# Designs tried in a protein design run: peptides against a protein of PDB entry 5VVV. Part 3

Target 1, 276 residues: chain A of PDB entry 5VVV
Amino acid sequence: FLCGVVEGFYGRPWVMEQRKELFRRLQKWELNTYLYAPKDDYKHRMFWREMYSVEEAEQLMTLISAAREYEIEFIYAISPGLDITFSNPKEVSTLKRKLDQVSQFGCRSFALLFDDIDHNMCAADKEVFSSFAHAQVSITNEIYQYLGEPETFLFCPTEYCGTFCYPNVSQSPYLRTVGEKLLPGIEVLWTGPKVVSKEIPVESIEEVSKIIKRAPVIWDNIHANDYDQKRLFLGPYKGRSTELIPRLKGVLTNPNCEFEANYVAIHTLATWYKSN
Target 2, 276 residues: chain A of PDB entry 5VVV as posed
Amino acid sequence: FLCGVVEGFYGRPWVMEQRKELFRRLQKWELNTYLYAPKDDYKHRMFWREMYSVEEAEQLMTLISAAREYEIEFIYAISPGLDITFSNPKEVSTLKRKLDQVSQFGCRSFALLFDNIDHNMCAADKEVFSSFAHAQVSITNEIYQYLGEPETFLFCPTEYCGTFCYPNVSQSPYLRTVGEKLLPGIEVLWTGPKVVSKEIPVESIEEVSKIIKRAPVIWDNIHANDYDQKRLFLGPYKGRSTELIPRLKGVLTNPNCEFEANYVAIHTLATWYKSN

## One batch from the design tools (peptide; aimed at target 1 Y10 D116 Y160)

Design b1_p8_6 (made by RFdiffusion4)
Pose (drawn by RFdiffusion4):
Structure b1_p8_6 (pose): chain A 276 residues (1-276), chain P 8 residues (1-8)
Amino acid sequence: as target 2 above (276 residues)
Amino acid sequence: SAAEAYYE
């Protein structure tokens, strides 16, 4: 069961030294996972096809090392959603070559995120693929095979919270396609009824497990402050029923950008991780 | 900003 932090916000990402202290903290409080997915680390998203330079690679390996040294599982995320051409094989190959490079840093766990992308396709893609959801699942599955079908592997759908489902959660062509076609070994990230959920009703998640055909992994935006300059969140982890742990694969908290402000955010996530 | 647009 996956529990911990996702560094998944817009803005100045954390540095290696902050992530080491993060791992030591996750262990002192018995959490198990860290998802690397900072939106503005350019090679994660903006220049996803680009390989890490020599010194960048030295940093990532030293990072994945301290993750094992503290036994925190490290999941690497990549976001091709902005401009990838799903049908073109050169494009599919560059993704593998990039995911290969990181596999050789010590990385076993991977994620493909597709949040916040223009919902339609290029002229070339609309031929080979029936729908937008078809294209993503095809590449997510093909990639899932290539890496030797890894232990933990996440998929973040374009429709990743209740508000964002067209027309509703239950009869959505995008969501229908995912639950049926996406492989049973691939996890699905979900964010609650809204992007920043005030509360996560047990009925809403049971409802979601309907169409996704899985217990989804929560990308929790409760303490995220990257959307309002004036705002910071030092409150407890709240509005999440303890009765949820049995029904979910995990909850990764996407916290404040200011690293040291995240003490309460992670500790309260940790206490609640107990009690179920 | 991009973050504001995203969360709106």

Design b1_p8_6_s1 (made by RFdiffusion4, then SolubleMPNN; from b1_p8_6, 3 letters changed)
Fold by OpenDDE base, seed 2:
Structure b1_p8_6_s1 (fold): chain B 276 residues (1-276), chain A 8 residues (1-8)
Amino acid sequence: as target 1 above (276 residues)
Amino acid sequence: SRAAAYYS
């Protein structure tokens, strides 16, 4: 069971010292996972093709080593979906080289994120792939296999919550393709009924699990504030029955952008997890 | 922001 934090917000990423402090807290609270997915980290998303510099590599190696020190699984995410051409072998090879570099930093867990992108393929991809889901699954499976089928590999769908599913969760051709074609060893991220879900009902998890043919990892935006940084979400982790735990592969909370605001959010997630 | 569009 993956339980911890996804740094998945828009806005200024956390600094390395904050991330190290996070790992210490996660360990102390018996949480086990950190997903590196800061939307405005240049080489994560907008410039995903760009290799890390020597200085950036040293920082990431240090960060990954710190995660290991605190027994936190460091999952490196990349979000190529803004401008990748899925059918272009050069793009696939570029993605492979980028993840090879991160693997050299000591990272063993990875994620491909296709959230917050347009649902349309370019003309070249339409000639090769039956659908956007087929394109995403193809590259995800290829990367997963290329990396030697790492123990933890995550996929974030474009339809990552109920409100983004067309026509709905249970009938989504996109999610059906993901469920049927995504290799079974790849985990699927899910956010619940909405982008920011006040509640995540058990029935909603059963519904999505059926179509994706696996228990999801929750990307939980309950404490996310990147949509309104004038607000801080300081309340407890709530609106999630502990009955979800046996039906999930994990829960990763995407909390407030302000690192210092997240004590209650993360601590109460830990309490929730241990209360099962 | 994109965040505002998706998190609304």
Scores: peptide ipSAE 0.083, ipTM 0.859, DockQ to the pose 0.798
OpenDDE base, seeds 1, 3, 4, 5: peptide ipSAE 0.082, 0.074, 0.079, 0.084; ipTM 0.865, 0.845, 0.864, 0.865; seed 5 fails the geometry check

Design b1_p8_6_s2 (made by RFdiffusion4, then SolubleMPNN; from b1_p8_6, 4 letters changed)
Fold by OpenDDE base, seed 5:
Structure b1_p8_6_s2 (fold): chain B 276 residues (1-276), chain A 8 residues (1-8)
Amino acid sequence: as target 1 above (276 residues)
Amino acid sequence: SRAAEYYS
């Protein structure tokens, strides 16, 4: 069971010292996972093709080493979906080289994220792939196999919550393709009925699990505040029955952008997790 | 996006 934090918000990423402090807290609270997915990290998303500099490499190696020191699984995410051409072998090779570099930093767990992108393929991809889901699954499977089938590999679908599914969760052709064609060793991220789910009913997890043919990892936006800079979410982790735990592969909270605001959010997630 | 859902 993956339980911890995803740094997955828009806005100023946490500094390395904050991330190290996070790992210490995660260990103390008996949590085990950190997903590196800051939307405004340039080489994560907008400039995903660009290799890390020597200085950036040193920082990431240090961060990954710190995660290991605190027994936290460090998952490196990349979001190529803004401008990748899935059918272009050069794009696939570029993605492979980027993940090879991160693997050289000591990273062993990875994620491909296709959240918050347009649902349209370019003309070249339409000639090769029957749908957007087929294109995403193809590259994800290829990368997963290329990396030697790492123990933890995550996929974030474009339809990552109930409200983004067309026509709905159980009938989505996109999620059906993901469920049927995504390799079984790849985990699927899900935010619940909504992007920001006040509640995640057990029945909603049973519904999505059926179509994706696996238990999801919750990307939990309950404490995310990147959509409203006027608010801090300081309340406890709630609206999730502990009956979800045996029906999930994990829960990663995507909390407030302000690192200092997240004590209650993360601590109460830990209490929730340990209560089962 | 989270922003789109918040303002919809």
Scores: peptide ipSAE 0.080, ipTM 0.849, DockQ to the pose 0.300
OpenDDE base, seeds 1, 2, 3, 4: peptide ipSAE 0.079, 0.077, 0.065, 0.077; ipTM 0.856, 0.849, 0.836, 0.855

Design b1_p8_6_s3 (made by RFdiffusion4, then SolubleMPNN; from b1_p8_6, 4 letters changed)
Fold by OpenDDE base, seed 1:
Structure b1_p8_6_s3 (fold): chain B 276 residues (1-276), chain A 8 residues (1-8)
Amino acid sequence: as target 1 above (276 residues)
Amino acid sequence: SKAEEFYS
């Protein structure tokens, strides 16, 4: 069971010292996972093709080493979906080289994210792939196999919540393709019925699990504030029955952008997890 | 923000 934090918000990413402090807190609270997915990290999303510099490499190696020191699984995410051409072998090769570099930093767990992108393929991809889901699954499977089938590999679908599913969760051709064609060792991220789910009913997890043919990892936006940075979400982790735990592969909270605001959010997630 | 576009 993956339990911890995803740094998955828009806005200024956390600094390396904040991330190290996070790892210390996660260990203390008996949480086990950190997903590196800051939307405004340039080489994560907007400039995903760009290799890390020597200085950036040293920072990431140090961060990954710190995660290991605190027994936290460091998952490196990349979000190529803004402008990748899935059918272009050069693009696939560029993605492989980027993840090879990160693997050399000592990273062993990875995520490929297709959240917050347009649902339309370019003309070249439409000639090769039957649907957007087929394109995404193809590259994800290829990357997963290329990396030697890492123990932890995550996929974030474009339809990552109930409200984004067309026509709905149980009948989504996109999610059906993901469930049927995504390799079984790849985990699927999900935010619940909504992007920011006030509640995640057990029945809603059973519904999505059926179509994706696996238990999801919850990307939990309950404390996310990047959509309204005038607000801080300081309340406890709530609206999730502990009956979800045996039906999930994990829960990763995407909390407030302000690192200092997240004590209650993360601590109460840990209490929730241990209460089962 | 992009966050507002996807979270609203």
Scores: peptide ipSAE 0.109, ipTM 0.860, DockQ to the pose 0.878
OpenDDE base, seeds 2, 3, 4, 5: peptide ipSAE 0.103, 0.068, 0.064, 0.067; ipTM 0.855, 0.810, 0.827, 0.834

Design b1_p8_6_s4 (made by RFdiffusion4, then SolubleMPNN; from b1_p8_6, 3 letters changed)
Fold by OpenDDE base, seed 3:
Structure b1_p8_6_s4 (fold): chain B 276 residues (1-276), chain A 8 residues (1-8)
Amino acid sequence: as target 1 above (276 residues)
Amino acid sequence: SRAEKYYS
């Protein structure tokens, strides 16, 4: 069971010292996972093709080493979906080289994220792939196999919550393709019925699990505030029955952008997890 | 933006 934090918000990423402090807190609270997915980190999303500089490499190596020191699984995410051409072998090779570099930093766990992108494929991809889901699954499976089938590999779908599913969760052709064709060793991220789910009912997890043919990892936006920088969400982790725990592969909270605001958010997640 | 997704 993956339990911890995803740094998955828009806005200023956390600094390396904040991330190291997070690892210490995660260990202290018996949580085990950090997903590196800061939307406004240039080489994560907008410039995903660009290799890390020597200085950036040193920082990431130090960060990954710190995660290992605190027994936290460091999952490196990349979000190529803004401008990748899935059918272009050069794009696939570029993605492979980027993940090879991160592997050299000592990273062993990875994620491919296709959230918050346009659902329309380019003309070249439409000639090769039957649907957007087919294109995403193809590259994800190829990368997963290329990396030697790492123990932890995550996929974030474009339809990552109930409200983004067309026509709905149980009838989505996109999620059906993901469930049927994504290799079984790849985990699927999900935010619940909504992007920010006030509640995640057990029945809603049973519904999505059926179509994706696996238990999801919850990307939980309950404490996310990147949509309203005038607010801090300081309340407890709530609206999730502990009956979800045996029905999930994990829970990763995407908390407030302000690192200092997240004590209650992360601590109450830890209490929830241990209460099962 | 994430804001647009949260209010959709």
Scores: peptide ipSAE 0.112, ipTM 0.864, DockQ to the pose 0.484
OpenDDE base, seeds 1, 2, 4, 5: peptide ipSAE 0.106, 0.092, 0.093, 0.093; ipTM 0.869, 0.867, 0.867, 0.869; seed 1 fails the geometry check

Design b1_p8_7 (made by RFdiffusion4)
Pose (drawn by RFdiffusion4):
Structure b1_p8_7 (pose): chain A 276 residues (1-276), chain P 8 residues (1-8)
Amino acid sequence: as target 2 above (276 residues)
Amino acid sequence: SVPEEMVS
């Protein structure tokens, strides 16, 4: 069961030294996972096709090392959604070459994120693929095979919270396609009824497990502050029923950008991780 | 900062 932090916000990402202190903290409080997905670390998203330079690679390996040294599972995320051409094989291959490079840093766990992308395709893609959801699942599956079908592997859908489902959660062509075609070994990230959920009703998640055909992994935006300059969140982890732990694969908290402000955010996530 | 609807 996956529990911990996703560094998944817009803005200045954390540095290696902050992530080491993060791992030590996750262990002192018995959490198991860290998802690397900072939106503005350019090679994660904006320039996803680009390989890490020599010194960048030295940094990532030293990072994946301290993750094992503290036994925190490290999941690497990549976001090709902005401009990838799903049908073109050179494009599919560059993704593998990039995911290969990181595999050789010590990485066993991977994620493909597709949040916040323009919902339609290029002229070339609309031929080979029936729908937008078809294209993503095809590449997510193909990639899931190539890496030797890894232990933990996440998929973040374009429709990743209740508000974002067209027309509703239950009869959505995008969501229908995912639950049926995406492989049973691939996890699905979900964010609650809204992007920043005030509460997560047990009925809403049971409802979601309907069409996804899985217990989804929560990308929790409760303490995220990247959207309002004036705002910071030092409150407790709240509005999440303890009765949820049995129904979910996991909860990764996407916290404040200011690293040291995240003490309460992670500790309260940790206490709640107990009690179920 | 980004709009709230774009977090995550």

Design b1_p8_7_s1 (made by RFdiffusion4, then SolubleMPNN; from b1_p8_7, 5 letters changed)
Fold by OpenDDE base, seed 3:
Structure b1_p8_7_s1 (fold): chain B 276 residues (1-276), chain A 8 residues (1-8)
Amino acid sequence: as target 1 above (276 residues)
Amino acid sequence: TIPEDKVG
């Protein structure tokens, strides 16, 4: 069971010292996972093709080593979906080289994210793939296999919540393709009925699990505030029955952008997880 | 996270 934090917000990423402090807190609270997915980290998303510099590499190696020291699984995410051409072998090779570099930093767990992108394929991809889901699954499976089928590999679908599913969760052709074609060792991220789900009913998890043919990992935006600069959510982790735990592969909270504001968010998640 | 599906 993956339980911890995703740094998955828009805005200023956390600094390395904050991330190290996070790992210490995660260990102390008996959480086990950190997903590196800061949207405004240039080489994560907008410039995903760009290799890390020597200095950036040293920082990431140090960060990954710190996660290992605190027994936190460091998952490196990349979000190529803004401008990748799925059918272009050069793009696939570029993605492979980027993840090879991160593997050299000592990273062993990875995520490929296709959230917050346009659902239309380019003309070249339409000639090769039957659907957007087929394109995403193809590259994800190829990368997963290329990396030697790492123990933890995550996929974030473009339809990552109930409200983004067309026509709905249970009938989504996109999610059906993901469920049927995504290799079984790849985990699927999900935010619940909404992007920011006030509640995540057990029945909603059973519904999505059926179509994706696996228990999801919850990307939980309950404490996210990147979408509203006036919001700071300091309340407890709530609206999730502990009955979800046996029905999930994990829960990763995407908390407030302000690192110091997340004590209650992360601590109450830990309490929730240990209460099962 | 996309603003359109946020709880106000």
Scores: peptide ipSAE 0.093, ipTM 0.805, DockQ to the pose 0.269
OpenDDE base, seeds 1, 2, 4, 5: peptide ipSAE 0.072, 0.087, 0.073, 0.087; ipTM 0.823, 0.822, 0.814, 0.821; seeds 1, 2 fail the geometry check

Design b1_p8_7_s2 (made by RFdiffusion4, then SolubleMPNN; from b1_p8_7, 5 letters changed)
Fold by OpenDDE base, seed 1:
Structure b1_p8_7_s2 (fold): chain B 276 residues (1-276), chain A 8 residues (1-8)
Amino acid sequence: as target 1 above (276 residues)
Amino acid sequence: AIPEDKVG
């Protein structure tokens, strides 16, 4: 069971010292996972093709080493979906080289994120792939196999919550393709019925699990504030029955952008997890 | 979602 934090918000990323402090807290609270996915990290998303500099490499190596010191699984995410051409072998090769570099930093767990992108393929991709889901699954499977089938590999679908599913969760051709064609060793991220789910009912997890043919990892936006930076979400982790735990592969909370605001959010997630 | 789409 993956339990911890995803740094998955828009806005200023956390600094390395905040991330190290996070790892210390995660260990202390018996949580085990950190997903590196800051949307405004340039080489994560907008400039995903660009290799890390020597200085950036040193920072990432130090961060990955710190995660290992605190027994936290460090998952490196990349979000190529803004402008990748899935059918172009050069784009696939560029993605492979980027993940090779991160592997050299000592990273062993990875994620491909296709959240918050346009649902339309370019003309070249339409000639090769039957649908957007087919394109995403193809590259994800290829990358997963290329990396030697790492123990932890995550996929974030474009339809990552109930409200984004067309026509709905159980009938989505996109999610059906993901469920049927995504390799079984790849985990699927999900935010619940909504992007920010006030509640995640057990029945809603059973519904999505059926179509994706696996238990999801919850990307939990309950404490996310990147959509309204005038607000801080300081309340406890709630609206999730502990009956979800045996029906999930994990829970990663995407909390407030302000690192200092997240004590209650993360601590109460840990309490929830240990209460089962 | 982009921040504007997160309020569902």
Scores: peptide ipSAE 0.069, ipTM 0.837, DockQ to the pose 0.318
OpenDDE base, seeds 2, 3, 4, 5: peptide ipSAE 0.066, 0.048, 0.063, 0.065; ipTM 0.828, 0.790, 0.822, 0.826

Design b1_p8_7_s3 (made by RFdiffusion4, then SolubleMPNN; from b1_p8_7, 3 letters changed)
Fold by OpenDDE base, seed 1:
Structure b1_p8_7_s3 (fold): chain B 276 residues (1-276), chain A 8 residues (1-8)
Amino acid sequence: as target 1 above (276 residues)
Amino acid sequence: SIPEEKVG
């Protein structure tokens, strides 16, 4: 069971010292996972093709080493979906080289994120792939196999919540393709019925699990505030029955952008997890 | 999601 934090918000990423402090807190609270997915990290999303500099490499190696010191699984995410051509072997090779570099930093767990992108393929991809889901699954499977089938590999679908599913969760051709064609060792991220789910009913997890043919990892936006910088979500982790735990592969909370605001969010997630 | 899409 993956339990911890995803740094997955828009806005200023956390500094390395905040991330190290996070790992210390995660260990103390008996949480085990950190997903590196800061949307405004240029080499994570907008400039995903760009290799890390020597200085950036040293920082990431230090961060990954710190995660290991605190027994936290460091998952490196990349979001190539803004402008990748899935059918172009050069693009696939570029993605492979980027993940090879991160592997050299000592990273062993990875994520491919296709959240917050247009549902349209370019003309070249339409000639090769039957649908957008087929294109995403193809590259995800290829990368997963290329990396030697890492123990932890995550996929974030473009339809990552109930409200994004067309026509709905149980009938989505996109999620059906993901469920049927995504290799079984790849985990699927899900935010619940909504992007920010006030509640995640057990029945909603059973519904999505059926179509994706696996238990999801919850990307939990309950404490996310990147959509409203005037608000801080300081309340406890709630609206998730402990009956979800045996029906999930994990829960990663995407909390407030302000690192200092997240004590209650993360601590109460830990209490929830340990109550099983 | 993009902040604008999270408000829904």
Scores: peptide ipSAE 0.061, ipTM 0.814, DockQ to the pose 0.321
OpenDDE base, seeds 2, 3, 4, 5: peptide ipSAE 0.060, 0.049, 0.057, 0.058; ipTM 0.813, 0.778, 0.805, 0.798

Design b1_p8_7_s4 (made by RFdiffusion4, then SolubleMPNN; from b1_p8_7, 4 letters changed)
Fold by OpenDDE base, seed 1:
Structure b1_p8_7_s4 (fold): chain B 276 residues (1-276), chain A 8 residues (1-8)
Amino acid sequence: as target 1 above (276 residues)
Amino acid sequence: AIPEEKVG
């Protein structure tokens, strides 16, 4: 069971010292996972093709080493979906080289994120792939196999919550393709019925699990505040029955952008997890 | 989602 934090918000990423402090807290609270997915990290999303500099490499190696010191699984995410051409072998090779570099930093767990992108393929991809889901699954499977089938590999679908599913969760051709064609060793991220789910009912997890043919990892936006810079979410982790735990592969909370605001969010997630 | 889409 993956339990911890995803740094997955828009806005100023956390600094390396905040991330190290996070790892210490995660260990102390008996949580085990950190997903590196800061949307405004340039080489994560907007400039995903760009290799890390020597200085950036040293920082990431230090961060990954710190995660290991605190027994936290460090998952490196990349979001190529803004402008990748899935059918172009050069783009696939560029993605492979980027993940090879991160592997050299000592990273062993990875994620491909296709959240918050246009649902339309370019003309070149339409000639090769039957659907957007087929294109995403193809590259994800190829990358997963290329990396030697790492123990933890995550996929974030474009339809990552109930409200984004067309026509709905149980009938989505996109999610059906993901469930049928995505290799079984790849985990699927999900935010619940909504992007920010006030509640995640057990029945909603059973519904999505059926179509994706696996238990999801919850990307939990309950404490996310990147959509409203005037608000801080300081309340406890709630609206999730402990009956979800045996029906999930994990829970990663995407908390407030302000690192210092997240004590209650993360601590109460840990209490929830240990209550099962 | 992007901030504008998270409020839905």
Scores: peptide ipSAE 0.063, ipTM 0.825, DockQ to the pose 0.319
OpenDDE base, seeds 2, 3, 4, 5: peptide ipSAE 0.063, 0.047, 0.059, 0.058; ipTM 0.823, 0.779, 0.815, 0.814

Design b1_p8_8 (made by RFdiffusion4)
Pose (drawn by RFdiffusion4):
Structure b1_p8_8 (pose): chain A 276 residues (1-276), chain P 8 residues (1-8)
Amino acid sequence: as target 2 above (276 residues)
Amino acid sequence: SDAETYYA
C-alpha cells in the first residue's frame, strides 16, 4: 500500500539536499513512497524527450541511492502529454530511451502522467487511434511491457478528478476506455471530486472504482499552495475518512512548495496512515 | 499563471 509525498507542483522544485531530509522524515514516520514529478524540472515535462546530462545523471543516481538507504520507494514520473505524437514510432522510441536512462540510475518504479493537456489530437494520430483515451492506454501499456512490467507503475489520466469527467464520472467515454483497456498491473492516480478536494466521500471513491476497475491512487492536493501566491497550508490532514485506507491503493500528498512548511502536512498524513 | 489556470 503506497503512502507518502508527490513533489508534483508548479514552480521551483526541491533540491537534492531537501529530498534527502524528506526521505529521513518519511522513514521517522513510516511512509513508504516518493513520486518525483515536479512540473517545472524541464526534463520531466517541457523537454521530456531529452536525456539527463552527465552531472544531472550523477545527481539522480545519488538521489535514488539515499532513497534505498532510507527504504523509501522512488517512483519516477514523465509527462509527454503536451506534444507527443502517440502514433509515430520514433516518438514512442524516444520515450523508452529516456525511461531506459533512468532505469539505469537504480529506478524500478515508474509513472506516466497525462494531466492538463489539450484534449484532442494531431491529424496523424486521429487515424491510427479511435479516441484520445485509446492513444494514451496504448502507449502506457506498450511502455509497461518494455520495462519488464515493473512492481509499481502509475497512470495519471487527463480526467483525474470528478469535476474533470465529461459528462460525469459514471458514463464517460474517456474513463470507460481506461478501466477496460489499461493493464491490471498499472495503477491509476485520482485526485478526489475536485482538483483540490475539500473532502473525499467514501461513496465518490467507490463510485470511481466502478469505471476504473481498480482502487485508484490518490494524488492529494489538500496542502498544495502553488496556485495562490499569498497562501500556505499548515493545517492537519482532514476531510478524508479513515474508512478509505481499505478501498485505495494509496495516497501521495502534493504539498506546499516551501519545503520546511510541510512538517504538519506529512506528519498528519502519517498518523492517519496508522489507524488503518 | 500556469498554476492558477490549472487550479481554476

Design b1_p8_8_s1 (made by RFdiffusion4, then SolubleMPNN; from b1_p8_8, 3 letters changed)
Fold by OpenDDE base, seed 3:
Structure b1_p8_8_s1 (fold): chain B 276 residues (1-276), chain A 8 residues (1-8)
Amino acid sequence: as target 1 above (276 residues)
Amino acid sequence: SRAEAYYS
């Protein structure tokens, strides 16, 4: 069971010292996972093709080593979906080289994120792939196999919550393709009925699990505040029955952008997890 | 913001 934090918000990323402090807190609270997915980190999303510089490499190696020191699984995410051409072998090779570099930093766990992108494929991809889901699954499976089938590999679907599913969760052709074609060793991220789910009912997890043919990892936006800079969510982790725990592969909270505001959010997640 | 568009 993956339990911890995803740094998955828009806005100013956390600094390396904040991330190291997070690892200390995660270990102390018996949480086990950090997903590196800061939306406004240039080489994560907008410039995903660009290799890390020597200085950036040193920072990432130090961060990954710190995660290992605190027994936290460091999952490196990349979000190529803004402008990748799935059918172009050069794009696939570029993604492989980027993840090879991160592997050289000592990273062993990875994620491919296709959240917050346009559903329209380019003309070249439409000639090769029967749907957007087929294109995403193809590259994800290829990368997963290329990396030697790492123990932890995550996929974030474009339809990552109930409200984004067309026509709905149980009938989504996109999620059906993901469930049927994504290799079984790849985990699927999900935010619940909404992007920011006030509640995640057990029946909603049973519904999505059926179509994706696996238990999801919850990307939990309950404490996310990147969508409203005037808000700070200081309340406890709530609206999730502990009956979800045996029905999930994990829970990763995407908390407030302000690192210092997240004590209650992360601590109460840990209490919730240990209550099962 | 980008976040506002996806979280709304």
Scores: peptide ipSAE 0.087, ipTM 0.846, DockQ to the pose 0.902
OpenDDE base, seeds 1, 2, 4, 5: peptide ipSAE 0.084, 0.077, 0.079, 0.082; ipTM 0.864, 0.854, 0.861, 0.859

